# Peptides against a protein of PDB entry 7UQJ, part 253

Target 1, 160 residues: chain A of PDB entry 7UQJ
Amino acid sequence: PELYQNFNITPPRGVLFHGPPGTGKTLMARALAASCSSDERKITFFMRKGADILSKWVGEAERQLRLLFEEAKKHQPSIIFFDEIDGLAPVRSSKQEQIHASIVSTLLALMDGMDNRGQVIVIGATNRPDAVDPALRRPGRFDREFYFPLPDVKARFKIL

## One batch from the design tools (peptide; made by RFdiffusion4, then SolubleMPNN)

Design b2_p24_4_s4 (from b2_p24_4, 12 letters changed)
Fold by OpenDDE base, seed 5:
Structure b2_p24_4_s4 (fold): chain B 160 residues (1-160), chain C 160 residues (1-160), chain D 160 residues (1-160), chain A 24 residues (1-24)
Amino acid sequence: as target 1 above (160 residues)
Amino acid sequence: as target 1 above (160 residues)
Amino acid sequence: as target 1 above (160 residues)
Amino acid sequence: MELPEIPEERGFYPPLEYAEVKAP
C-alpha cells in the first residue's frame, strides 16, 4: 500500500511470486511487508498457506477466506500472503477438485471485490505457476507476476 | 558438509528448522547448501515437500524416500531438504494416520541407516515442530533444531 | 529494480538488511537480485564488502565507490550490495574514524545523487545496525531496513 | 567472502506448504 502511495502508484491487487522452491518467495513477501511499513503506517501482514486452508478448514475454507479478507480490510494497509497458492487454487481442470472449485470461486470473488483504492495487497506464492487457476492470473487479480529463479550461477557471475 | 569440515565438525545427520511460516527456513537451507558448496566441492541439494510425497506418491512414498536417500548418497556431498516435514511425519498418535506410520518408519530407518561419515545432511523444515513425530527429533535423526522467529515486529520498527 | 517496476514501485534507494551473522542477509540479497532478473531484463548485481573496500582500497575507497555506482548506473537495472556495511560506514561519532568520515561522506553523496528513477538499488547488510552511521539510515538512503533474526543461537551452536 | 556458487539444484521435487502466520 504505502510503497505504492509513496510513488503515487495504484497498488496491484494481486501479485504472484513464482519460481523454484526456496528461492525466497516467502521471505521476500515478508521483506516487502516490512519495507512497506513505516512508523507512521504499519502494514498488517496476513499469511496463509493454501494447503493449510484446505486441510484444516475443508468445510470452512470459504468462510476463512472471507474472514481473512475482512480482517485484512479492517487492518489496512495490509498484505495477504498466500504461500503455496497452487494448493488453495489448483487448476480447476483437475477432475477431482469440486471442493476446490468453490474455494477458487470465493477467492476470485474476494479479489474482484477488492476496491481498487483498497490498501490490501494480495501476494500469492507458488512453485508451480501453471498449477494456479488461470482465472486468478487475470487482470485485477494476480496480474503481476514475479519470477524467483534459483540464484542463477550465471547471474551470480555478473554479481561477482 | 564443507561447513562442518572447515570446522572439523561432524555434520549433524538431521537438522530441524522450525518457526512461523516465511521466516526463511527454506531460504536458509538453500543458503547453507550454497555456502557449503565450493568450486572444488559442489553440494547436491535435494528438496522435497512432506505433503507432496504423501499426496503424489501415496503408494510409493516409501520407495520415493529410499530413492531420494540413495540418490543423495550417490551425489554426496548432499543436502536433503524436507520442507513441511510435519506433512510427511505427523505425530503418530494422531488417529487417522496409519498411512503415515509406514512412511515415518521408513524415514526413521533411512535416517538411522545414514552412515555417520556420509556427506548427506537432512534438513527438515516445519511451522509446527510439535506436529513432527518425536521419534524424528531423537539423537541421530533431527537432533539439531533451529528456531526461525518472525522478524520481530519491534525489529521491523527499527527497520523502518 | 524489476521487483519494483513490476509492482510499479519506485525502488527504495537503499535497503538495510540487519541481523545476526549468517541469518541469510547475503543470500537474500542474491535471491533478490536473481528474482529481479528476468530473461528479458537481467539485473546486474554488484557485491562489495565494506571492510574489503577499506582494507583493499584504503586510499582509493572513495574512487572505488564512485566507480561502483557509475558501473551500477551503466549496467542498470542493478543492485549494489554492501555486505558488512558497518565496516564501510561506521558511526562517525567513533573517535578513530576520520578515515571513514570521507568514505561515509562519499557514500552519502552517491546515495543522495541517485536519480529517484534510477534502476539502482543499494542493499546494505550489517550485523550491527547501530554501528551504521545514522546519516545512512535517513530517508532517501537506507530508509528501508530488514531484520534477519537468528535461527535461535542455541540451535546454531548445536550445528556448529 | 565469495559466496560460493549456489550449486545448480538438480532434483527439485514438488512444492512447499507454509502454515498460517499472521505476521504481526
Scores: peptide ipSAE 0.005, ipTM 0.292, DockQ to the pose 0.051; fails the geometry check

Design b2_p24_5_s1 (from b2_p24_5, 12 letters changed)
Fold by OpenDDE base, seed 2:
Structure b2_p24_5_s1 (fold): chain B 160 residues (1-160), chain C 160 residues (1-160), chain D 160 residues (1-160), chain A 24 residues (1-24)
Amino acid sequence: as target 1 above (160 residues)
Amino acid sequence: as target 1 above (160 residues)
Amino acid sequence: as target 1 above (160 residues)
Amino acid sequence: SIEEEAAKLRNEQLEKLREEEEKR
């Protein structure tokens, strides 16, 4: 955040962490939250799972996303971490597709509606970047991607 | 530690976390400490920087390392985390090389002197694994190495 | 695995990793897999999600679990990592309860059927240990638990 | 890694697109 201000770089509204499961995407997001937090400036870390947005909030997912972004804005600087953001991808059922499309549309609108001045970073984590709606991966949304390689299992073998 | 005892795994005497700065090496070491701590069995986490061992303890670094290992043994199960362990590597000055060689030799002896039954894990973190003395990377010492890949540095600069 | 043999400890058939999301449970499981593997002895790491067992394998989940355990046995030494194992807990819907109960029953039987000589470790990860069926937490199943605390944000500041 | 290289390339493409959008 401070680096973005200092470099006059428009902070990415969203960052996509992608890579195999257990590569530390969530850990990195939390590490970033912790590292950017000082005693004077605590970052509020919000975490949601893509699957939970669909399953727990049936019929209210859009409202809950709005509330999440409002709460994140209220508690800025903040990180919103969407784990398994590919879980927002429409499953091929037409009725689920409509619900998922609406949720994705709401997320797009919320990311687009974040003024560049907001100290809210959105991090999406996925194991399947190609399963993430291309609309989410456009400039002003998840316009930055981090690949979390599996630490080379062979290298890790010499390691552990 | 409990994982190692419970899994009957001879705890590696040392684990080397390597990878670029801010890849979560320290966070992982502490997450491991926290994860292995229960209400009934708290892990004592000791942290030292390689640079501090050289700069703050000029002439006493060996004694301070011995005291650290004794204290870690007293408060077992424990983790000793050496951040920037490559900072123990001799800087090209002959006089520093001798001091560093003595400190490294002491660390080697301390790691070798830990009975496999000790619930003391040593974690070394470095940004430059090739700068770590190969003697430290031998079996029974830092015989395990975790690569912490940078999420692409360019991408990280864009995130933070 | 080898270390359980050396200490005459019956390897826990299963280990429960529990703690808040993003505490590194999956990373630890992969780290353990990597740690126990050498150039001469590679551990095969199998990963499944509790939710995927229910959703993707409707009507075949039991067969897929059996195949997984057979494959793990064929490729021993192996780790079977069940992420979100609490996702196998019956959702209070009667029809889902029956399906879940059958899947859990199959998992119980598979864990019970693993001869103590098998080099197959089962790791279950959950964010909600109390949501895991108590039958899975009995001796000879997930009889060992590891709490992955969120590094207390204050502790995390001292950590990073 | 191919995937790391793909992520780099994508980030570079997205930067160029942002610079083009800021010039409009």
Scores: peptide ipSAE 0.035, ipTM 0.222, DockQ to the pose 0.050
Fold by OpenDDE base, seed 3:
Structure b2_p24_5_s1 (fold): chain B 160 residues (1-160), chain C 160 residues (1-160), chain D 160 residues (1-160), chain A 24 residues (1-24)
Amino acid sequence: as target 1 above (160 residues)
Amino acid sequence: as target 1 above (160 residues)
Amino acid sequence: as target 1 above (160 residues)
Amino acid sequence: SIEEEAAKLRNEQLEKLREEEEKR
């Protein structure tokens, strides 16, 4: 956190956490939420799974995304964490195009519609960054990426 | 593992990590595998997602589970980590009973069939321990449970 | 990071990760380093063990600390992670006072000498926060603390 | 936990000390 202030880095609207499964992407997002909370200023942490939005909210996924972003804005400062975002916004392949296209389009519009001054950060986690629609990885969206390596065997040895 | 040998504690066959999503269940399992690995004795870490076994291996899920346990036994000492195990072995509900029942039955049999002398530990992670079939949570299976609390808001504040 | 800018939070110079051994303190520090690295700006991660600085660098510990901080400043943005920092900076006890006092004094001076604008974060990890010299836990030093709870004693007992 | 409360109390004390140092 401090690093970004010290680095004069403008906070991204969206951050993509990517790396092998079980490398702590979701834990880091929760840790971020919690570390940025104070007794004076609690961060509200919203979490959704990409596949859950597609599977549980068939036909309402767009509405659920809108409601999520509105709720996050209402409860700012907030973090929206999308776990398995590649399940929500897979790269456009010809055969499933229409339903996924509308959900991706909604997510794009919601990210683009966030004020730069908004105290809402969106974190997407994926094991497959290349399976995420490239439009989501553009500037003003998930334009910052963080690789979560497997704790190297050497890093593991030093940690435990 | 070494702790169990040193304390004359019989290692559990199965451990259930449960708690809110993104509390580090998978990360802890990987960290444990790494800590128990030495230069002389590397632990092999197998990871599967419960939902992936159901969705990707339709009709072969039982075979894939058998192969996984055989491979883990072959590469012992090993850890088998099931992420989202509630997706693999949901509580028996009437409408989906037959397909899930066979997979659960296979997993039960595989856990029961592990020799106490086997250097294979099975870790299941879930966000919903009550959604896991109670038969899996019986002695000799996932008979050990670990709650992963949300990193306390305070612990979170100091880190980030 | 972004959240700190949005929240007008002044970055700490030093963060103390504390909690029982094997709770992921070192892993979190590495994950933070990785998560603050982008393709455009890689964070350099320096790791030292407190006991190693005392035991391996007898008579040169102060010089090694200075070199470490200089190297971290040279390779900024950077994280210096001290694992087992209680081994480096134990609370002053009468019989070992002089040698430890000089090392602690050096670390204090190095932390105090870091420009607030410096892109160097210092993370100390300990299992015993009360065994760390209180002078290190003052504002401008390790003035942020994070508790890493044991995954419930049931979580460690069932895993190992 | 008691440790979590102790960690909170320490952060609050550290913030107060920082505010006192900045006022000096």
Scores: peptide ipSAE 0.008, ipTM 0.331, DockQ to the pose 0.067
Fold by OpenDDE base, seed 4:
Structure b2_p24_5_s1 (fold): chain B 160 residues (1-160), chain C 160 residues (1-160), chain D 160 residues (1-160), chain A 24 residues (1-24)
Amino acid sequence: as target 1 above (160 residues)
Amino acid sequence: as target 1 above (160 residues)
Amino acid sequence: as target 1 above (160 residues)
Amino acid sequence: SIEEEAAKLRNEQLEKLREEEEKR
């Protein structure tokens, strides 16, 4: 919080964490959430998986996304963390492509509908940034990217 | 292996990492793999997801598990990391229960078949340790457990 | 920024990230930098390694530190990230101790000279917080510390 | 890393796109 307050910086609406699996993307998102929480100001942390949005919410995914953003707004300041956000990628079946397109279009609209004054940050994590819909990676959406490298093996040899 | 060799400690056959999502279980498993790797001794790190074992290997999951353990033995010292190992949990449908039971029975047999002289460690990660088949949590299998707590919010409040 | 703007929190002048190597300290610093940037407000991210300050800037390290802080101030809002800041630790040779003492004294003076209204944050990362000069860890300098645990040592000791 | 450079390049491209959108 403090870092950003002194900067008078309008936060990105969305941040994309990308890098190999097990590089700590999810841990980082949780770390940000709790580093930003204080006794006076608790940040509400919402977590969803991209694959769960498709599989658990079949026929209700758009509604569940809307409810998630409404709940995040109600409990602001909030972080919405989408783990494996590339799991909202089109599956090659025509029926899944249509379902996917509707869900992604809803997420786009929800991110676009976030007022710049909103205390809601969206973090997406992926191992495959190029598998994330390019529309989600545009300005006003996931418009900031953080690469999570594999911890250098050489850095580990200096630990031993 | 070297960590365990230097301590004259027989490595656990299996280690269960459990705790809330985004507590760094996968990051730890990778960190262990590379902390145990030296210039002289590279540890081979194999990663699988429990859900992928069910969904990607339908009809071949048992064979793929056998091949994974054979490959890990061939490339020893090795770590086999099963992320979301509770994804090998029975789903309520009778057909899925049978498929699951066969996969789990194969994993049990593979863990039991690991010679104590094998330089292969199996790490399972779950957010739901109670959803992991109790047979996998018995001695000679995932017989050591590590809880990954949420990083204490209070520790972060001292940083803010 | 908004996360922090809404907290009305005066940012620490310096934040120390400490913990074992490969725990994501450098990753976190980069993640903070880009989460703090927006379209309207780009945060300039400066990165230096402690060892590079000694080795690459022999005889000019103090000047390079001054130039770095001047450039960060000129391009504010800014983050200065010192990776391996304990690499500014004295090496056992008397000549290196004197060079180190001068460099550290310069860094102390630069951190003390940052106006509380300055939009410059300094992040230091180390694997050895106790090897960081205690003077750097005082109020108005690296006065906030984030521990990046190895995924629990108590967990590791139950594996051992 | 190539992917870190790609992320930086992507951020720079997104920043340029925003500056172009604000000028329109």
Scores: peptide ipSAE 0.025, ipTM 0.277, DockQ to the pose 0.073; fails the geometry check

Design b2_p24_5_s1 (from b2_p24_5, 12 letters changed)
Fold by OpenDDE base, seed 5:
Structure b2_p24_5_s1 (fold): chain B 160 residues (1-160), chain C 160 residues (1-160), chain D 160 residues (1-160), chain A 24 residues (1-24)
Amino acid sequence: as target 1 above (160 residues)
Amino acid sequence: as target 1 above (160 residues)
Amino acid sequence: as target 1 above (160 residues)
Amino acid sequence: SIEEEAAKLRNEQLEKLREEEEKR
């Protein structure tokens, strides 16, 4: 939203945070939600875990995703954060295909259906970006990626 | 290790990091591992996820815990970080009791068997401290707790 | 210290972390402190906020800066992290000039008085690098700058 | 202490989050 407006940058529809576990992906997403909500415009932060969507909402995962995006649109400007998105939308592997394929298809449709005018940003966090369905990593979806290196490697990337 | 020695504080055997998801528990554990690794003493950081120990090591979870503690003792000073420890050692609920009870009993025995002179610290992270077996929260185990408030609540706690 | 020694790089006296709020500047400074503490020498991490030095230490800010640098030298290798350094060392604007000028002059003298052989690194973080007195951004002071882009631009810097 | 470094890192994350909230 305004974070990108203040910089005259078109906000991505989706941002993928990837890196080793415990590198601050979820903290950064919350911090971003916190930094982007000005006193004048509170950003609503929605957090879901990919594994929870599959395990707690068995048979309703698609409906819960739709409701989440509708709620985020209703409370815009908003950030939807999917922690462990590789658990929600794994690369299509053979035998578990049908249920996972439907959830992935729903998430794709919801990301594609976000009008660029919507002040809704989707952040996916994963420890395995290559385990995320490549369809989610296309333009108009998770089209920007942030690597969260280990603290030791973050230090190294700033020294290089 | 020296961080507690410098403050004349007896290092806890175990520290419980608890708070809402994405409050930086795992990042803090890594940053602590990194900050406590002095140039004079590299702290070896071992990270395990509670759900991974149950799912990937079905039937070997106890052996893998023993090996982890032995490896941590071999590479001391060391930190063992259990992410989602509530997934590994849930409060004893009725029917899944046998396998979980054995893993909990093994973790209890391993924490009790750490000589206070061992430079091994165990950090457990959970989003639900009340879902962790109370036996793990007793003195000599996870006897120190750190709450990781939400960013917004953290701001509020600094305003109070 | 060793992070620069391991790369055969002369450690800067000061590093400026700049970028929008929430971009991980302070997290990175701690992760750096943590990661630069190798197997052979503990890094002491000192954190101060520029606004706190002005507001909490009114009339003692210069003395507190001197004490901070002395303590950092005593506990070397060490990192001094100034969060919101633009609050401590603003560009010289007309009427608040005298008190701010004295604090800036003290910080300049302390950074100049650090023997390059001292294992003390100063990290300044700001959201407004152009609001930092240019005298602090000269060689031998904050002579290296790291932009912490927004998560949208961090993607671009990792893609570049 | 690990606690003070944790508390410092937390306080710094907190201060950043507060600074992120105050700069909001």
Scores: peptide ipSAE 0.009, ipTM 0.330, DockQ to the pose 0.044; fails the geometry check

Design b2_p24_5_s2 (from b2_p24_5, 16 letters changed)
Fold by OpenDDE base, seed 2:
Structure b2_p24_5_s2 (fold): chain B 160 residues (1-160), chain C 160 residues (1-160), chain D 160 residues (1-160), chain A 24 residues (1-24)
Amino acid sequence: as target 1 above (160 residues)
Amino acid sequence: as target 1 above (160 residues)
Amino acid sequence: as target 1 above (160 residues)
Amino acid sequence: DISEESAKLLNEQIEELRRKQEEE
C-alpha cells in the first residue's frame, strides 16, 4: 500500500517470500503490515496457512479463498499472508492434481481479478519456491519474490 | 535472561544484531524479550536508540547510560536493546572523536562491569556493523553477532 | 549444549517454543543453533516439520524419528528442531489415535533415552501448546516452555 | 511510536482472525 504507493510502484498483486524455514518471512510480512499501518490507515492483516486451507476445507477451499479475498477487499488496505503457500498451490503436475488444480485456478483468478488500484497485497511465504505453481509466479500474481536467506552462519556463531 | 539462565550460558554481555534495515533486528530483540518473559519471571526490556542518547543528552550521555544499566540491573532479568547502536558507538576514528570516545568508554566500562551472573542482556542493533567501535565487539561485550541478511537483493528488487 | 551448560541447569531434553504464528519460534531455534555453534564447536541443526514426518512417512515415522535421533547423537552437539510439533505429536485423545500414539510413544522413548549429558537439545515449536500431548511436556522431555507472544501490548508490558 | 501501534493493531487483527477460525 503506502510502501508501494509512495514509490509509484504498481503494487504487485502478490509477493512471494521464499527462503529456508525461520528466515523471518512471516515476521517480515507482519513488519510490513505494521509499518504500512498508520493511525489514519490501519492495514488489515489476513493470515492463512496453505496446508490449513486444504485440510480444513476439503471441497470448500475455493469458497474460502473467495471469502478471504472478499473480506480483504472489504477491509482494505489489507495484506493477505499465505504462509506455506506451496501447501495450497503445489505444482500442478503433482499427482494430487484435481483438487489442487481447482484451488490454484481459483487463486489465480482471484489474483487476476484484483483491480490494480486495490489496496490488497498478497504475500505468499514458502520454504520451497520451486514447489509453487509457476503460474502463480507470473506477472500480475506473485511477480515479486523475496529470498530470505538464513542469517549468515558467522553472525550466528558470534552470539552463542 | 531465562534463555541464558535456563540454558546455562554465560550470557554474552552483549549481542550485536546487524544487517540491513528492515531485516527484523528490533523485532527479534522484542521476540527474544517476550519469549524469555514468563508469568513468573517478567523480563524488563529497555529500549534506547543510539542517536537519541547522543542528541538528547549532550554532555550527560554517560550518566544516562549508567542510569540505564543501574535500572536494568534493578529490574533484572532485563534486556537493554540499543537500536542503531552505531549512532551511540561509532568508530572512534570518526571525526566526532571526543564526545563519542567518552560515551563508548562508558559503555565499555558498563558492559565490562556487568557481573557474569547478571541477568542483563545487552542487544545492540545496527545496520552498519563496521561503524560500531571494534572495542565493543570484543569478548565480554558484544561478542556475539547476528547477521540479519537482507532478503536477497534480487528478491527486494522484484518487490520494490 | 553451551546454552544449558553455563547456568547449571540439567538441560531439558526438550524445549517447547509455543506462541502464535510468526512470533519467531523457528527463527529463535535457528538463532540458538547458530549461536551455540562456534568455530571450534559446530552445532548440527536438524529441522523437521511435524506434519512432514506424518505425511511423508506413513508407517515409517517411528523409524525416521529413531534415525533422526541417532544422526543427531552422531553429530552432537546438535539441536533437533521440530517445527509444528503438534502435527507430529497431537494429543493422544485425538481420534486419529493409533498412528499418532505410536509416533508419540517413540518420541517419548527417544527423549527419555537421551543421556542427560547428551549434547542434543530438542526444540519443539507449536502454535498450539494445548494440542501437544501432555506426556511430551513432562519433566525430562519438553519440560521447558518458551511462550512467544505476539509482540502485543502484554508482551511489551512484561518487557517494558 | 507509529510502528509499535501498528504492530499492536496488526496483532489484534491476527488474534481476531484466529478467534474466527477457532469458532469455525
Scores: peptide ipSAE 0.000, ipTM 0.208, DockQ to the pose 0.047
Fold by OpenDDE base, seed 5:
Structure b2_p24_5_s2 (fold): chain B 160 residues (1-160), chain C 160 residues (1-160), chain D 160 residues (1-160), chain A 24 residues (1-24)
Amino acid sequence: as target 1 above (160 residues)
Amino acid sequence: as target 1 above (160 residues)
Amino acid sequence: as target 1 above (160 residues)
Amino acid sequence: DISEESAKLLNEQIEELRRKQEEE
């Protein structure tokens, strides 16, 4: 939120952080959340992992997503960070289609239902942007994507 | 690399990066790997995920670890990064004890068998350092631990 | 720190983190500081902002820099992180030359005066490495530079 | 000890952010 206000940019509803594992996607999301939090304006930072939503919330994943978005709206300005979002919303492969379809449909509806005036940003992080359902990558959802390149090998040598 | 020499600290064989998810452990490991690679001295960066070693290499995890360390030694200077190492070497809980015990024993032996002069660093990253087998956290193994704090909310304000 | 000794690399006195705003320079510096702190060896992390040194310490900036380096030496192993160091040590532009020259000269002297055996690392972060006085970028000072690439320039435009 | 104070501040910030994550 503060990053967007400082730049006079309308906050995206959803931002996809993508890049190889360990490029700092999750770190950047956390850094953004805290960088958007001033002493005057605390931002609430919700973090979930896609694999955990599927594994820990089996049969309640849709409800937990709804509750997460409601809580984020209640505690606005807020950031919802989905780590490993490709684990939550994989591109539809045949046999597990129904459960994944329900979770994806719920996430789509929640992202579409975010009022543009709500100070809630959703950040999805993935190592495999092509494994994320294309429906989530449309305007009004994860319509902004960030490639986290590997820190350039040359750029890295100067810290060490 | 350079940060440690300022501290006149003997290079660890193994470094444990620990901290909450999304504190940049994997980013730092990558940044370190690339920072150790100059145009004159390329460092080979091996990255594995603990859960992947258990799930993808069932029954071959020990062999794959041996091959990984051999390849790292062959391509020295090198960094072996284990992401989610608590998934590879959990503290022994009762029922899955034998398979985990073999993987842990293999990793212990490989870390102990690293010649201190070998330009191979092992970095383990975990969100749960207390879930890592204490035997891996002993001198000559992951004897150096790095806490990746959540970026301070105040520190976040300084990134913006 | 520990990673450098494995590679037999002389520790830099100073490391320059450079890259566009929001690339995680400050985050990496904090992660490095925390990563240099083990349970056995806590590293003291001093963070200052270049603009704050000029604005808050007007007429005392040189003294505050001296005190900072003395305190860092006293609490070694330590990291001094200068965020926005280009605000502290701009390339000499005409009219504010004298005050900036004194601060730059003080920082140069402090970095030169660090015993290479002192467990004090200086990290400077800037969004404008070309705006940093070239004298600070010489061997024995900020002689190692890290480029924090944007997450892909297109990706960067989507966080902002 | 500034290492302790910086580590404490950093740890307090971590604990505050952990607490905020646990309160979530």
Scores: peptide ipSAE 0.000, ipTM 0.341, DockQ to the pose 0.043
Fold by OpenDDE base, seed 3:
Structure b2_p24_5_s2 (fold): chain B 160 residues (1-160), chain C 160 residues (1-160), chain D 160 residues (1-160), chain A 24 residues (1-24)
Amino acid sequence: as target 1 above (160 residues)
Amino acid sequence: as target 1 above (160 residues)
Amino acid sequence: as target 1 above (160 residues)
Amino acid sequence: DISEESAKLLNEQIEELRRKQEEE
């Protein structure tokens, strides 16, 4: 009897949306969440800006991240969308203040601690994927990357 | 009375994920499968490596493919993910040994024989879409192609 | 108590598939619809060509659009796929005959009138996103754009 | 190029997630 590994497919822990500003990353994250919600099962969409987590919650950013993930788990199926995630998790090779290192470590731990059974998807959007800590882009975290091209400059001018 | 052609949308028989190695093709296939499984309805994810089907089942590869598709149909909704599908279905224009031609023909027949009512999606991942038999890339087979870019070389070096 | 803005994520009213001819836009729309249908819940897929709505229903195109959206709502969850949507909703900056302006206005109204609770997704496919009325590409309409690349010319030559 | 296919995959994921919610 061939061991059909029923891979209970672990929901992707994290998806990185990257591309130039105004390429629809935030819009796509909202689309994902909307297309996942039916009349009976509503996906809860949590939006946070990476820079806002740092600036609004100086010294409490780790706690706010924990609360965000707990609330997302409580209201599963859920999408956590981090807009401008490079503001939350800047590259560790920079002379990061201890606070940035702790926030990144907390986000790593929260993504690593997401039970494969949890219907919580984390979407990070950035205009600068190179500014995101490489540790967040590893398997089991933001291990999927979606590039968002500039719509042709002409198409963008028509959406404005 | 306008004939609303209710196109009973034939489930895509096959999707080809292609792109350089380490672009997240396998990870995306798992994400798709995970995003399709709820607590009540679990999508069954079948993973096979193309090269493994050839190497592990010399002379039985066609039977293993048939069994795989039968089991996927039995456990529908299902995803069959062929990693490195170019190892399973190399281009027919090469001096293929008879075995490769037979495996490709079996895979073609299995994909063609997928009833449009069957909730079985076949995902093939390859680093070399050009090494996949063109017959597999035609409508009703891997008729959808998804390119997986290299994350910018700099981004890839950060994931390593 | 942080205002978790439960953005009840309004299902995307519209998604614009754009890209060169033969990039699989129509095929993807069908795939989407198929991947959304289970044995118990079948997504109804409605396909219309933009140019056909104009040419076959001269003076009735608005009514046909209304009937299409009503039928899609009746058979929800539904996908309305407009192939060649630039034929249905050409740019308003052209000297449009009054009929084109009325059709575009009807489509806008139908997309705007889609209740955020309605499980109706509208997919527009075009080879020329620049030929689509900018009003259709705004938030709450075709506010999501998916480009469809040419498969590498070499890959396309292998599909031929 | 990449972004188109990423967008397709994303829409497939969106629709698959919708299907999940509708099946639940």
Scores: peptide ipSAE 0.000, ipTM 0.186, DockQ to the pose 0.040; fails the geometry check

